# Ledger of designs, part 78: peptides against a protein of PDB entry 4IGA

Target 1, 116 residues: chain A of PDB entry 4IGA
Amino acid sequence: KRVLIVDDAAFMRMMLKDIITKAGYEVAGEATNGREAVEKYKELKPDIVTMDITMPEMNGIDAIKEIMKIDPNAKIIVCSAMGQQAMVIEAIKAGAKDFIVKPFQPSRVVEALNKV

## One batch from the design tools (peptide; made by RFdiffusion4, then SolubleMPNN)

Design b1_p22_6_s1 (from b1_p22_6, 13 letters changed)
Fold by OpenDDE base, seed 5:
Structure b1_p22_6_s1 (fold): chain B 116 residues (1-116), chain A 22 residues (1-22)
Amino acid sequence: as target 1 above (116 residues)
Amino acid sequence: DELKKLMEERKKEQKKLALEEL
């Protein structure tokens, strides 16, 4: 399966890329904000998206909503430092399949990838 | 590592609760 990695932090994208590839998944591409994520989703048609929340241009919640309009079957895993209950509920209501709080263990990302 | 496991468990619970509200 092919994964689109969405995070404004280059270090986080590198970390996720390492985890994803070591788990036997392919990286379809990267995005640095929610607008780019929507564009890359249309272009690449990835099987899975890892989505940050706090990003410039467009936040991750709005990006989830826009991707779900394009593909109601989109498999989006949120990866965010904002682990508040309200944010988790908002992400799930937007259409996210899972929520991972930063900092995370690689095994948690792999578990999420395997379950969606 | 223990703190991360506790956070992961809380997320699973929060996700379950959020899904039950739908």
Scores: peptide ipSAE 0.024, ipTM 0.547, DockQ to the pose 0.037
Fold by OpenDDE base, seed 2:
Structure b1_p22_6_s1 (fold): chain B 116 residues (1-116), chain A 22 residues (1-22)
Amino acid sequence: as target 1 above (116 residues)
Amino acid sequence: DELKKLMEERKKEQKKLALEEL
Protein backbone atom coordinates (compact mmCIF):
# COMPACT_ATOMS: atom_id res chain seq x y z
CA LYS B 1 0.00 0.00 0.00
CA ARG B 2 1.06 3.57 -0.75
CA VAL B 3 1.15 6.28 1.93
CA LEU B 4 0.95 10.05 1.53
CA ILE B 5 2.84 11.73 4.38
CA VAL B 6 1.53 15.15 5.42
CA ASP B 7 3.53 17.24 7.90
CA ASP B 8 5.04 20.73 7.80
CA ALA B 9 8.17 19.48 9.59
CA ALA B 10 10.80 17.97 7.30
CA PHE B 11 12.24 15.97 10.21
CA MET B 12 8.85 14.41 10.93
CA ARG B 13 8.31 13.49 7.27
CA MET B 14 11.73 11.83 7.23
CA MET B 15 10.96 9.89 10.40
CA LEU B 16 7.58 8.72 9.10
CA LYS B 17 9.11 7.80 5.74
CA ASP B 18 11.63 5.56 7.50
CA ILE B 19 8.98 3.87 9.66
CA ILE B 20 6.53 3.43 6.76
CA THR B 21 9.17 2.02 4.42
CA LYS B 22 10.61 -0.37 7.02
CA ALA B 23 7.07 -1.62 7.67
CA GLY B 24 6.78 -2.68 4.00
CA TYR B 25 4.67 0.24 2.78
CA GLU B 26 5.53 2.54 -0.11
CA VAL B 27 5.69 6.31 0.28
CA ALA B 28 3.47 7.75 -2.46
CA GLY B 29 4.64 11.28 -1.72
CA GLU B 30 4.82 14.11 0.78
CA ALA B 31 2.85 17.26 1.52
CA THR B 32 3.88 20.17 3.75
CA ASN B 33 0.43 21.69 4.40
CA GLY B 34 -3.26 20.84 4.11
CA ARG B 35 -3.74 22.48 0.71
CA GLU B 36 -0.84 20.53 -0.74
CA ALA B 37 -2.21 17.38 0.92
CA VAL B 38 -5.52 17.75 -0.93
CA GLU B 39 -3.77 18.32 -4.25
CA LYS B 40 -1.35 15.43 -3.69
CA TYR B 41 -4.25 13.15 -2.77
CA LYS B 42 -5.91 13.92 -6.12
CA GLU B 43 -2.64 13.41 -7.98
CA LEU B 44 -1.24 10.35 -6.25
CA LYS B 45 -4.39 8.51 -5.13
CA PRO B 46 -2.66 7.04 -2.05
CA ASP B 47 -4.10 4.14 -0.09
CA ILE B 48 -3.34 5.77 3.28
CA VAL B 49 -2.63 9.30 4.51
CA THR B 50 -0.70 10.29 7.63
CA MET B 51 -1.95 13.76 8.55
CA ASP B 52 -0.48 16.40 10.82
CA ILE B 53 -2.89 18.98 12.26
CA THR B 54 -1.05 22.25 12.85
CA MET B 55 0.10 23.36 9.41
CA PRO B 56 0.21 26.58 7.39
CA GLU B 57 -2.21 27.32 4.52
CA MET B 58 -4.68 24.66 5.68
CA ASN B 59 -4.75 22.67 8.91
CA GLY B 60 -5.08 18.90 9.04
CA ILE B 61 -8.74 18.85 10.10
CA ASP B 62 -9.77 20.91 7.09
CA ALA B 63 -7.55 18.79 4.86
CA ILE B 64 -9.30 15.64 6.13
CA LYS B 65 -12.69 17.19 5.32
CA GLU B 66 -11.61 18.11 1.79
CA ILE B 67 -10.04 14.70 1.15
CA MET B 68 -13.21 12.99 2.38
CA LYS B 69 -15.20 15.01 -0.17
CA ILE B 70 -12.90 13.67 -2.89
CA ASP B 71 -12.85 10.12 -1.53
CA PRO B 72 -15.30 9.15 1.22
CA ASN B 73 -13.34 5.92 1.65
CA ALA B 74 -10.03 7.68 2.35
CA LYS B 75 -7.89 6.07 5.06
CA ILE B 76 -6.49 8.91 7.14
CA ILE B 77 -4.36 8.53 10.27
CA VAL B 78 -3.84 11.71 12.24
CA CYS B 79 -0.33 12.08 13.64
CA SER B 80 -0.03 15.19 15.78
CA ALA B 81 1.35 16.71 18.97
CA MET B 82 -2.20 18.00 19.58
CA GLY B 83 -3.39 14.99 21.58
CA GLN B 84 -6.29 16.69 23.37
CA GLN B 85 -9.55 14.75 23.50
CA ALA B 86 -11.38 17.54 21.67
CA MET B 87 -8.90 17.40 18.79
CA VAL B 88 -9.24 13.61 18.55
CA ILE B 89 -13.02 14.01 18.39
CA GLU B 90 -12.74 16.64 15.65
CA ALA B 91 -10.41 14.40 13.63
CA ILE B 92 -12.83 11.47 13.92
CA LYS B 93 -15.80 13.65 13.00
CA ALA B 94 -13.88 14.84 9.94
CA GLY B 95 -13.33 11.20 8.91
CA ALA B 96 -10.00 10.10 10.42
CA LYS B 97 -9.62 6.38 11.09
CA ASP B 98 -7.02 6.72 13.84
CA PHE B 99 -5.08 9.25 15.92
CA ILE B 100 -1.42 9.06 16.92
CA VAL B 101 0.01 11.44 19.51
CA LYS B 102 3.52 12.84 19.09
CA PRO B 103 6.00 11.79 20.29
CA PHE B 104 5.18 8.27 19.17
CA GLN B 105 6.65 4.81 19.08
CA PRO B 106 7.28 3.40 15.59
CA SER B 107 5.19 0.35 16.48
CA ARG B 108 2.16 2.60 17.03
CA VAL B 109 2.45 3.96 13.49
CA VAL B 110 2.79 0.44 12.10
CA GLU B 111 -0.25 -0.70 14.08
CA ALA B 112 -2.30 2.19 12.69
CA LEU B 113 -1.17 1.48 9.11
CA ASN B 114 -2.08 -2.19 9.44
CA LYS B 115 -5.54 -1.55 10.91
CA VAL B 116 -7.08 1.22 8.79
CA ASP A 1 6.20 4.74 30.67
CA GLU A 2 3.89 7.73 30.80
CA LEU A 3 4.12 8.30 27.03
CA LYS A 4 3.09 4.72 26.34
CA LYS A 5 0.16 5.09 28.73
CA LEU A 6 -1.02 8.28 27.02
CA MET A 7 -0.77 6.66 23.59
CA GLU A 8 -2.79 3.67 24.76
CA GLU A 9 -5.40 5.95 26.29
CA ARG A 10 -5.79 7.88 23.03
CA LYS A 11 -6.02 4.64 21.12
CA LYS A 12 -8.80 3.47 23.42
CA GLU A 13 -10.63 6.79 23.14
CA GLN A 14 -10.35 6.69 19.35
CA LYS A 15 -11.88 3.23 19.16
CA LYS A 16 -14.66 4.10 21.59
CA LEU A 17 -15.63 7.28 19.76
CA ALA A 18 -15.52 5.58 16.36
CA LEU A 19 -17.84 2.87 17.63
CA GLU A 20 -20.24 5.38 19.18
CA GLU A 21 -20.61 7.22 15.86
CA LEU A 22 -21.78 4.08 14.06
Scores: peptide ipSAE 0.054, ipTM 0.621, DockQ to the pose 0.037
Fold by OpenDDE base, seed 1:
Structure b1_p22_6_s1 (fold): chain B 116 residues (1-116), chain A 22 residues (1-22)
Amino acid sequence: as target 1 above (116 residues)
Amino acid sequence: DELKKLMEERKKEQKKLALEEL
């Protein structure tokens, strides 16, 4: 399966890319903000998206909503430092399938990828 | 490592609660 990685932090994208690749998934591409995420989703049609929330230009919640308009069956895993219940609820209501708190264990990312 | 595990468990709990509200 092909994964689109969305995060404004280059280090975080690199970390996720390593985890995803070592787990036997393909990285479809990367995005650095929510607007780019929507554009890349349209272009790449990934099987899974890892989505940061706090990003410039467009946040992850808005990106989830826009991706869900494109593909109601999109498999979006939120991966964010924002771990409060309200944010989890908002992400799930927007259409996210799972949520991962930063900092995370690599095994948790793999578990999420395998289950969505 | 222990902190990471705790955060993950809390997140699973939060997700479960969120799903129950839907």
Scores: peptide ipSAE 0.069, ipTM 0.632, DockQ to the pose 0.039
Fold by OpenDDE base, seed 3:
Structure b1_p22_6_s1 (fold): chain B 116 residues (1-116), chain A 22 residues (1-22)
Amino acid sequence: as target 1 above (116 residues)
Amino acid sequence: DELKKLMEERKKEQKKLALEEL
């Protein structure tokens, strides 16, 4: 399966790329904000998206909503430092399949990838 | 590390509780 990685932090994208590839998944591409995420989703048609929330231009919640309009079957895993209940609920209501709170262990990401 | 494991379990529980509120 192919994964689109969305995060404004280069370090986080690198970390996720390492975890994803070691788990036997392919990285379809990367995006640095919500607008780019929507564009890359259309272009790459990934099987899974990892989505940060706090990003410039367009936040992750809005990106989830736009991707779900394009593909109601999209498999989006949120990965964010903002692990508050309200934010988790908002992401799930927008269409996310899972929510990972930063900082995380690699096994938590692999579990999410395998379950969506 | 036991500390890391405990933190991940807490994060999973937090997500579970949030999902139950939907």
Scores: peptide ipSAE 0.023, ipTM 0.542, DockQ to the pose 0.039; fails the geometry check

Design b1_p22_6_s2 (from b1_p22_6, 18 letters changed)
Fold by OpenDDE base, seed 3:
Structure b1_p22_6_s2 (fold): chain B 116 residues (1-116), chain A 22 residues (1-22)
Amino acid sequence: as target 1 above (116 residues)
Amino acid sequence: SKLLEEAKKRVELTKELAEKLL
């Protein structure tokens, strides 16, 4: 399966890429904000998306909403900071299928990938 | 350290709560 990685932090994208590839998944591409995420989803039609929340241009909640309009069956895993309970709830309401809290263990990422 | 263990516990609890909402 192919994964689109969305995060404004280069280090975080690198970390996720390493985990995803070592778990036997393919990285379809990367996006650095919500607008780019929507564009890349249309272009690449990935099987799974890892989605950060706090990003410039467009946040992850809005990106989830737009992606769900494109594909109501989209498999989006939110990957965001601890202490953001309201944003977790909003992400789930928007259609997220799983949630990972930063900092995370690689095994949790793999579990989420396998679940959705 | 105690601080590190407390932080790890808080992170894990947050993950578990989020999973229950799914």
Scores: peptide ipSAE 0.023, ipTM 0.564, DockQ to the pose 0.054
Fold by OpenDDE base, seed 4:
Structure b1_p22_6_s2 (fold): chain B 116 residues (1-116), chain A 22 residues (1-22)
Amino acid sequence: as target 1 above (116 residues)
Amino acid sequence: SKLLEEAKKRVELTKELAEKLL
């Protein structure tokens, strides 16, 4: 399966890419904000998306809403920081299938990838 | 479909877990 990684932090994208690849998944691509995420989803049609919430240009919740218009069956895992509980709830309401709280262990990411 | 219902159930359970963080 192919995964689109969305996070404004280069370090986080690097970490997720390593975890995803070592778990036997393919990285379809990367995006640094919600607008890029929507564009890359249209282009790449990934099987799974890991989605940060707080990003410039367009936040992750709005990106989820736009992706769900493109593909109502999109498999989106929200990656949130501690203290973003209300935004995680809104992301799930928007269509996210699971959530991971930062900081996380690699095993938690793999669990989410395997379940969606 | 059954798949859709299973997906809805999962989202609901996930939402419940998220709400427990509040």
Scores: peptide ipSAE 0.028, ipTM 0.585, DockQ to the pose 0.028
Fold by OpenDDE base, seed 1:
Structure b1_p22_6_s2 (fold): chain B 116 residues (1-116), chain A 22 residues (1-22)
Amino acid sequence: as target 1 above (116 residues)
Amino acid sequence: SKLLEEAKKRVELTKELAEKLL
C-alpha cells in the first residue's frame, strides 16, 4: 500500500518515511501543509495518509475535511502532539480512522498502518 | 515514560468515546 506523508517538519517526514518503508509500505509522496496534502491526495491517490494536525497554510483537520470530500473512503491516520486531545477529537469527527501521539514508537505507526 | 503513557491512554479513551458518539 502507498502512503502519503503530511507534516510541516522535515525531520518528522523523514522519520515516518523510514518507518513506513521499513514496514513494507511504499511512500506515495510527501506534503508540508494541509493545502499541499489535498493537492497531493488528488494527484497520487494514496491508500493511506499520515496527517499532522498543526501546520501552516492549512491545518490537518481542514485537510482531512477536504480529503474526505474528495474520497469519503480515505484512510487517514492523524499524528498529534501531546496535549492536543481536543484536536484529535476534531480529527476523528472529520473522518480520521486512527491517531498517533507524538512522540511515538515505530511499532505504533506500523500498528496504525496495518489497522486502517 | 509514565506521563506519556497516561496521556496516550487518556487520548485513546477519548477516541473510543468519540467513535461511539459518531
Scores: peptide ipSAE 0.025, ipTM 0.572, DockQ to the pose 0.039
Fold by OpenDDE base, seed 5:
Structure b1_p22_6_s2 (fold): chain B 116 residues (1-116), chain A 22 residues (1-22)
Amino acid sequence: as target 1 above (116 residues)
Amino acid sequence: SKLLEEAKKRVELTKELAEKLL
């Protein structure tokens, strides 16, 4: 399966890329904000998306909503440092299939990838 | 740090909530 990695932090994208690749998944591409995530989803048609929340230009919640309009069956894993209950609820309501809180163990990312 | 521990607690509770809602 192919994964689109969305995070404004280059370090985080690098970390996720390593975990995803070692787990036997392919990295479809990367996005640095929600607008780019929507564009890349249309372009790359990934099987799974890892989605950060707090990003410039367009946040992850809005990106989830837009992607779900394109593909109601999209498999989106939220991966964020935001420890806010309201934000978690919003992500789930928007259509997220799983939620990973930073900092995370690599095994948690793999678990989420295998689950969705 | 006291603030760090409070933040960690908040993050963990949020994670648990997410797991229940999914």
Scores: peptide ipSAE 0.023, ipTM 0.528, DockQ to the pose 0.061

Design b1_p22_6_s3 (from b1_p22_6, 15 letters changed)
Fold by OpenDDE base, seed 4:
Structure b1_p22_6_s3 (fold): chain B 116 residues (1-116), chain A 22 residues (1-22)
Amino acid sequence: as target 1 above (116 residues)
Amino acid sequence: MELLKEARERVELQRERAEELL
């Protein structure tokens, strides 16, 4: 399966890329904000998206809503900061299939990838 | 529905714990 990684932090994208690749998934591409995530989803048609919430230009909740309009079957895993429980609930209501709280263990990312 | 229930239960449990510490 191919994964689109969406996070404004270059370090976080690098970390997720390492975890995803070591778990035997392919990285379809990367996006740095919610607008790029929507564009890359259309272009790459990934099997899974890892979606940060707090991003410039377009946040992860709005990106989820736009991706779900394009593909109601989209497999989105939200990555949220600690203390963003309300935003996790909003992401699930928007159509996210699972969520991960930062900081996370690699095993938790793999569990989410395998579940969706 | 189950994931949303689990997320709500986790949020509520964390709020209850935070209120107990105040």
Scores: peptide ipSAE 0.091, ipTM 0.619, DockQ to the pose 0.037
Fold by OpenDDE base, seed 5:
Structure b1_p22_6_s3 (fold): chain B 116 residues (1-116), chain A 22 residues (1-22)
Amino acid sequence: as target 1 above (116 residues)
Amino acid sequence: MELLKEARERVELQRERAEELL
């Protein structure tokens, strides 16, 4: 399966890329904001998306909503420092399949990838 | 490490509860 990685932090994208690749998944591409994520989803048609919340241009919640309009079967895993209950509920209501709080263990990302 | 584990467990439980309500 091919994964689109969405995060404004280059270090976080690098970390996720290492985890995803070591787990036997392919990296379809990267996006640095929610607008780019929606564009890359249309272009690359990834099987899975890892989505940050706090990004410039468009936040991750709005990006989830826009991707779900394109593909109601989209498999989006949120990866965010914003582990508040309200944010988790908002992400799930938007259509996210999982929510991973930063900082995370690699095993938690692998578990999420395998479950979606 | 312990506080981070507890925070992750709370988020997972809250996710599961939110999915059950949808």
Scores: peptide ipSAE 0.030, ipTM 0.577, DockQ to the pose 0.040
Fold by OpenDDE base, seed 3:
Structure b1_p22_6_s3 (fold): chain B 116 residues (1-116), chain A 22 residues (1-22)
Amino acid sequence: as target 1 above (116 residues)
Amino acid sequence: MELLKEARERVELQRERAEELL
């Protein structure tokens, strides 16, 4: 399965890429904001998306809503900071299939990838 | 070893708390 990684932080994208690759998944590509995530979703047609919430240009909630309009079967895992409980609930309501709280362990990322 | 255990416990506690809100 191919994963699109969406996060504005280069370090977080690198960390997720390492975890995803070591778990035997392929990285389809990366995006740095919600607008780029929507465009990359159309281009790459990934099997799974890891989606940060707090990003410039377009946030992860709006990106989820736009991706769900394109593909109602999209498999989106939200990556949220601690204290963002309301935004996690909003992301699930928008169509996210699972969530990960930052900071996370590699095993939690793998569990979410296997669940969706 | 100890620092990794503490980090694991913190992450799991954060996950459980987030799941309880959904």
Scores: peptide ipSAE 0.027, ipTM 0.593, DockQ to the pose 0.046
Fold by OpenDDE base, seed 1:
Structure b1_p22_6_s3 (fold): chain B 116 residues (1-116), chain A 22 residues (1-22)
Amino acid sequence: as target 1 above (116 residues)
Amino acid sequence: MELLKEARERVELQRERAEELL
């Protein structure tokens, strides 16, 4: 399965890429904001998206809503910071299939990838 | 703690509903 990684932090994208690749998934691409995530989803047609919530230009919740208009079956895993529980609930309402809280263990990312 | 529990319960409910549609 191919994963689109969406996060504004280059370090976080790198960490997710390492975890995803070591777990035997392919990285379809990366996006640095919610607008780029929507564009990359259309272009790459990934099987799974890891979606940060707090991003410049367009936040992850708005990106989820736009991706769900393109593909109602999209498999989006939200990656949230501590204290973002309300935004995780809104992301789930928008169509996210799982969530991960930062900081995360690699095993938790793999578990989410396997379950969506 | 409570909001994370609610989030997990909603994720599970969404998975169950998605499986019912398959």
Scores: peptide ipSAE 0.030, ipTM 0.548, DockQ to the pose 0.032

Design b1_p22_6_s4 (from b1_p22_6, 14 letters changed)
Fold by OpenDDE base, seed 3:
Structure b1_p22_6_s4 (fold): chain B 116 residues (1-116), chain A 22 residues (1-22)
Amino acid sequence: as target 1 above (116 residues)
Amino acid sequence: DELLKEAELRKELTKKKALELL
């Protein structure tokens, strides 16, 4: 399966890329904000998306909503430092399948990839 | 780091509980 990685932090994208590839998944591409994520989703048609929340241009919640309009079956895993209950609820309501709180263990990302 | 692992587990448990409320 192919994964689109969305995060404004280059270090976090690199970390996720390492985890994803070591787990036997392919990286479809990367996006640095929610607007780019929506465009990359249309272009690449990934099987899974890892989605940050706090990003410039468009945040992760709005990106989830837009992707779900394009593909109601989209498999979106949120990966965010914003682990508050209100944010988790908002992400799930928007259509996210899972929510990973930063900092995380690599095994947690692998479990999410395998489950969605 | 054991302290880091413990903090990560606490955050994961909090998230899990939040998801169970939906």
Scores: peptide ipSAE 0.025, ipTM 0.562, DockQ to the pose 0.045
Fold by OpenDDE base, seed 2:
Structure b1_p22_6_s4 (fold): chain B 116 residues (1-116), chain A 22 residues (1-22)
Amino acid sequence: as target 1 above (116 residues)
Amino acid sequence: DELLKEAELRKELTKKKALELL
């Protein structure tokens, strides 16, 4: 399965890329904000999206909403900071299938990828 | 009427999903 990684932090994208690759998944591409995420989703048609919430240009909630308009069956895993339950709930309302909390262990990311 | 019922169902399903994930 191919994963689109969405996060404004280069380090976080690198970390996720390493975890995803070592778990036997393919990285379809990367996006640094919600607008780019929507564009890359249309282009790459990934099987799974890891979606950060707090990003410049367009936040992850709005990106989820736009992706769900394109593909109601999109498999989006939200990557959220600790303590952001309200934003996770909004992401779920928008269509997210699962979430992981930062900082995360590689095993938790793999579990989320396997579950969706 | 039908749209309202669908919206209520979607709201309930969303709440259940959120509760299951958190």
Scores: peptide ipSAE 0.050, ipTM 0.611, DockQ to the pose 0.024
Fold by OpenDDE base, seed 5:
Structure b1_p22_6_s4 (fold): chain B 116 residues (1-116), chain A 22 residues (1-22)
Amino acid sequence: as target 1 above (116 residues)
Amino acid sequence: DELLKEAELRKELTKKKALELL
């Protein structure tokens, strides 16, 4: 399966790329904000998306909503430092399949990838 | 109403999913 990685932090994208590839998944591409994520989703048609929340241009919640309009079956895993209950509920309501709180263990990302 | 039933089901599934992630 092919994964689109969305995060404004280059370090986080690198970390996720390492975890994803070591788990036997392919990286379809990367995006640095929610607007770019929506564009890349249309272009690359990934099987899975890892989505940050706090990003410039467009936040991750709005990006999830826009992707779900394009593909109601989209498999989106949120990866965010904002692990508050209200944010988790908002992400799930938007269409996310899982929510991973930063900092995370690599095994937690692999579990999410295998479950969605 | 079928639309009301579907909306209620989606709400229940969303709540269940949120609780599973917390």
Scores: peptide ipSAE 0.024, ipTM 0.513, DockQ to the pose 0.024
Fold by OpenDDE base, seed 1:
Structure b1_p22_6_s4 (fold): chain B 116 residues (1-116), chain A 22 residues (1-22)
Amino acid sequence: as target 1 above (116 residues)
Amino acid sequence: DELLKEAELRKELTKKKALELL
């Protein structure tokens, strides 16, 4: 399966890319904000999206809403910080299929990828 | 307290998945 990684932090994208690749998934591409995520989703048609919430240009919740308009069957895993519980609930209501709390263990990411 | 909040989020996710199966 092919994964689109969305996060404004280069370090976080690198970490997720390493975990995803080592778990036997393919990285379809990367996006650095919600607007880029929507465009990359249209272009790449990934099987799974890892989605950060707090990003410039467009946040992850708005990106989820736009992706769900394109593909109601999209498999989006939200990656959020501990202080973002309300935003995670909004992301789930918007269409996200799972969530991961930062900082995360690699096994937790793999579990989410296998489950969605 | 953090674990309780995470459990609440997990309950919400479970409810959503259950609704999608109906």
Scores: peptide ipSAE 0.192, ipTM 0.693, DockQ to the pose 0.033

Design b1_p22_7_s1 (from b1_p22_7, 11 letters changed)
Fold by OpenDDE base, seed 1:
Structure b1_p22_7_s1 (fold): chain B 116 residues (1-116), chain A 22 residues (1-22)
Amino acid sequence: as target 1 above (116 residues)
Amino acid sequence: SEEDLKKAEEIAKELLKELEEE
């Protein structure tokens, strides 16, 4: 399966790329904000998306909503430092299939990838 | 922080389960 990695932090994208590839998944591409995420989703048609929340231009919640309009069957895993209950609820209501709070264990990401 | 992580993920899991049942 192919994964689109969305995070404004280069370090986080690198970390996720390492986890994803070591777990046997392919990285479809990367996006640095919500607008890029939507465009890359259309272009690459990934099987799974890892989505940050706090990003410039367009945040992750809005990106989830836009991607779900394009593909109601999109498999989006949120990875965010903002683990407040309200944010979790908002992300799930928007269509996310999982919510992982930063910092996370690599095994947690792999479990999410395997489940969605 | 670790406790907050578990709480957030538990909430997510419960919400996802409810949505799957609907």
Scores: peptide ipSAE 0.138, ipTM 0.729, DockQ to the pose 0.053
Fold by OpenDDE base, seed 4:
Structure b1_p22_7_s1 (fold): chain B 116 residues (1-116), chain A 22 residues (1-22)
Amino acid sequence: as target 1 above (116 residues)
Amino acid sequence: SEEDLKKAEEIAKELLKELEEE
C-alpha cells in the first residue's frame, strides 16, 4: 500500500517515512500543508494518508474534510501533538480513521497502518 | 500532558469502535 505523508515539519516527515518503509509500505509522496495534501491526494491517489493538524495554508482538519469530499473511502490517520479531547473528536467526525498523539512509538503508527 | 494525550487516543478508539458498530 502507498502512503501520503502530510506534515509541515521535515524531521517528522523523515521519521514517518522511515517507519512506513520499514513496515513494508511504500511512500506515495509528501505534503507540507493541508492545501498541498488535497492536491497530492488527487494526483497520487494514495491508499493511506498520515495527517498533521497544525499546518500553514490549511490545517489538517480542513484537509481531512476536503479529501473526504473527493474520496469518502479515504483512509486518513491523524498524527498530531494536539491531542486534546475536542480535537480528537473533531478529527474523527471529519472522517479520520485513527488519531496518534506526538510523541509516538513507531509500533503505534504501524498498528494504525495495518488496521485502516 | 502525556497522560492526557493518551486518554485522548483512547477516546478516539472508543468513538471509532462505536461508529463501526453502527
Scores: peptide ipSAE 0.131, ipTM 0.719, DockQ to the pose 0.056
Fold by OpenDDE base, seed 2:
Structure b1_p22_7_s1 (fold): chain B 116 residues (1-116), chain A 22 residues (1-22)
Amino acid sequence: as target 1 above (116 residues)
Amino acid sequence: SEEDLKKAEEIAKELLKELEEE
């Protein structure tokens, strides 16, 4: 399966890329904000998306909503430092299939990838 | 906090379960 990695932090994208690759998944591409995420989703048609929340241009929640409009079957895993209950609820309501709070263990990401 | 993290993930799990049951 191919994964689109969305995060404004280069180091986080690199970390996720390593985790995803080592887990046997392919990295479809990367996006640095929500707008780019939507564009890349259309372009790459990934199987899974890892989605940050706090990003410039467009936040992750809005990106989730837009992607879900494009593909109601999109598999989006949120990876965010914002682990507030309200944010989790909002992300799930938007269509996210999982919510991983930063900092996370690589195994948590792998489990999420395997589950969605 | 770690407690907040656990609570958040638990809520996520519950919500996802509810959605899957629909």
Scores: peptide ipSAE 0.117, ipTM 0.712, DockQ to the pose 0.054
Fold by OpenDDE base, seed 5:
Structure b1_p22_7_s1 (fold): chain B 116 residues (1-116), chain A 22 residues (1-22)
Amino acid sequence: as target 1 above (116 residues)
Amino acid sequence: SEEDLKKAEEIAKELLKELEEE
C-alpha cells in the first residue's frame, strides 16, 4: 500500500517516512499543507494518508473534508500535537479513520496503518 | 499529557465504532 505523508514539519515527515517504510509500506509522496495534500491526493491516488492538523494555507480538518469529497473511501490517519477532545471529534466527524497524538510511539502508527 | 492522549484515543475509538455501525 502507498501512503501520502502530510505535515508542515520536515522532521515529522522524515520520522513518518522511516516508520512507514520500515513497516513495509511505500511512500507515495509528501505534502506540507492542506492544499498540497488535496492536490497530491488527486495526483497520486494513495491508499492511505497521514494528516497533520495545524498547517498554513489549509488546516488538516479542511483537507480531510476536501479529500472525502473526492474519495468517500479515503483512509486518513491524523497525527497531531493537538489531542483535545473537541479536535478528535471534529477530525473523526470529517472522516478520519484514526487519531494519533504527538509525541507517539512508532508501533502506534504501524498499528493504525494495518487497521485502516 | 499521556492521560489526555488515552482519553482522546478512547473518544476516537468510540466514534469510529458508532460510524461503522451505520
Scores: peptide ipSAE 0.127, ipTM 0.720, DockQ to the pose 0.052

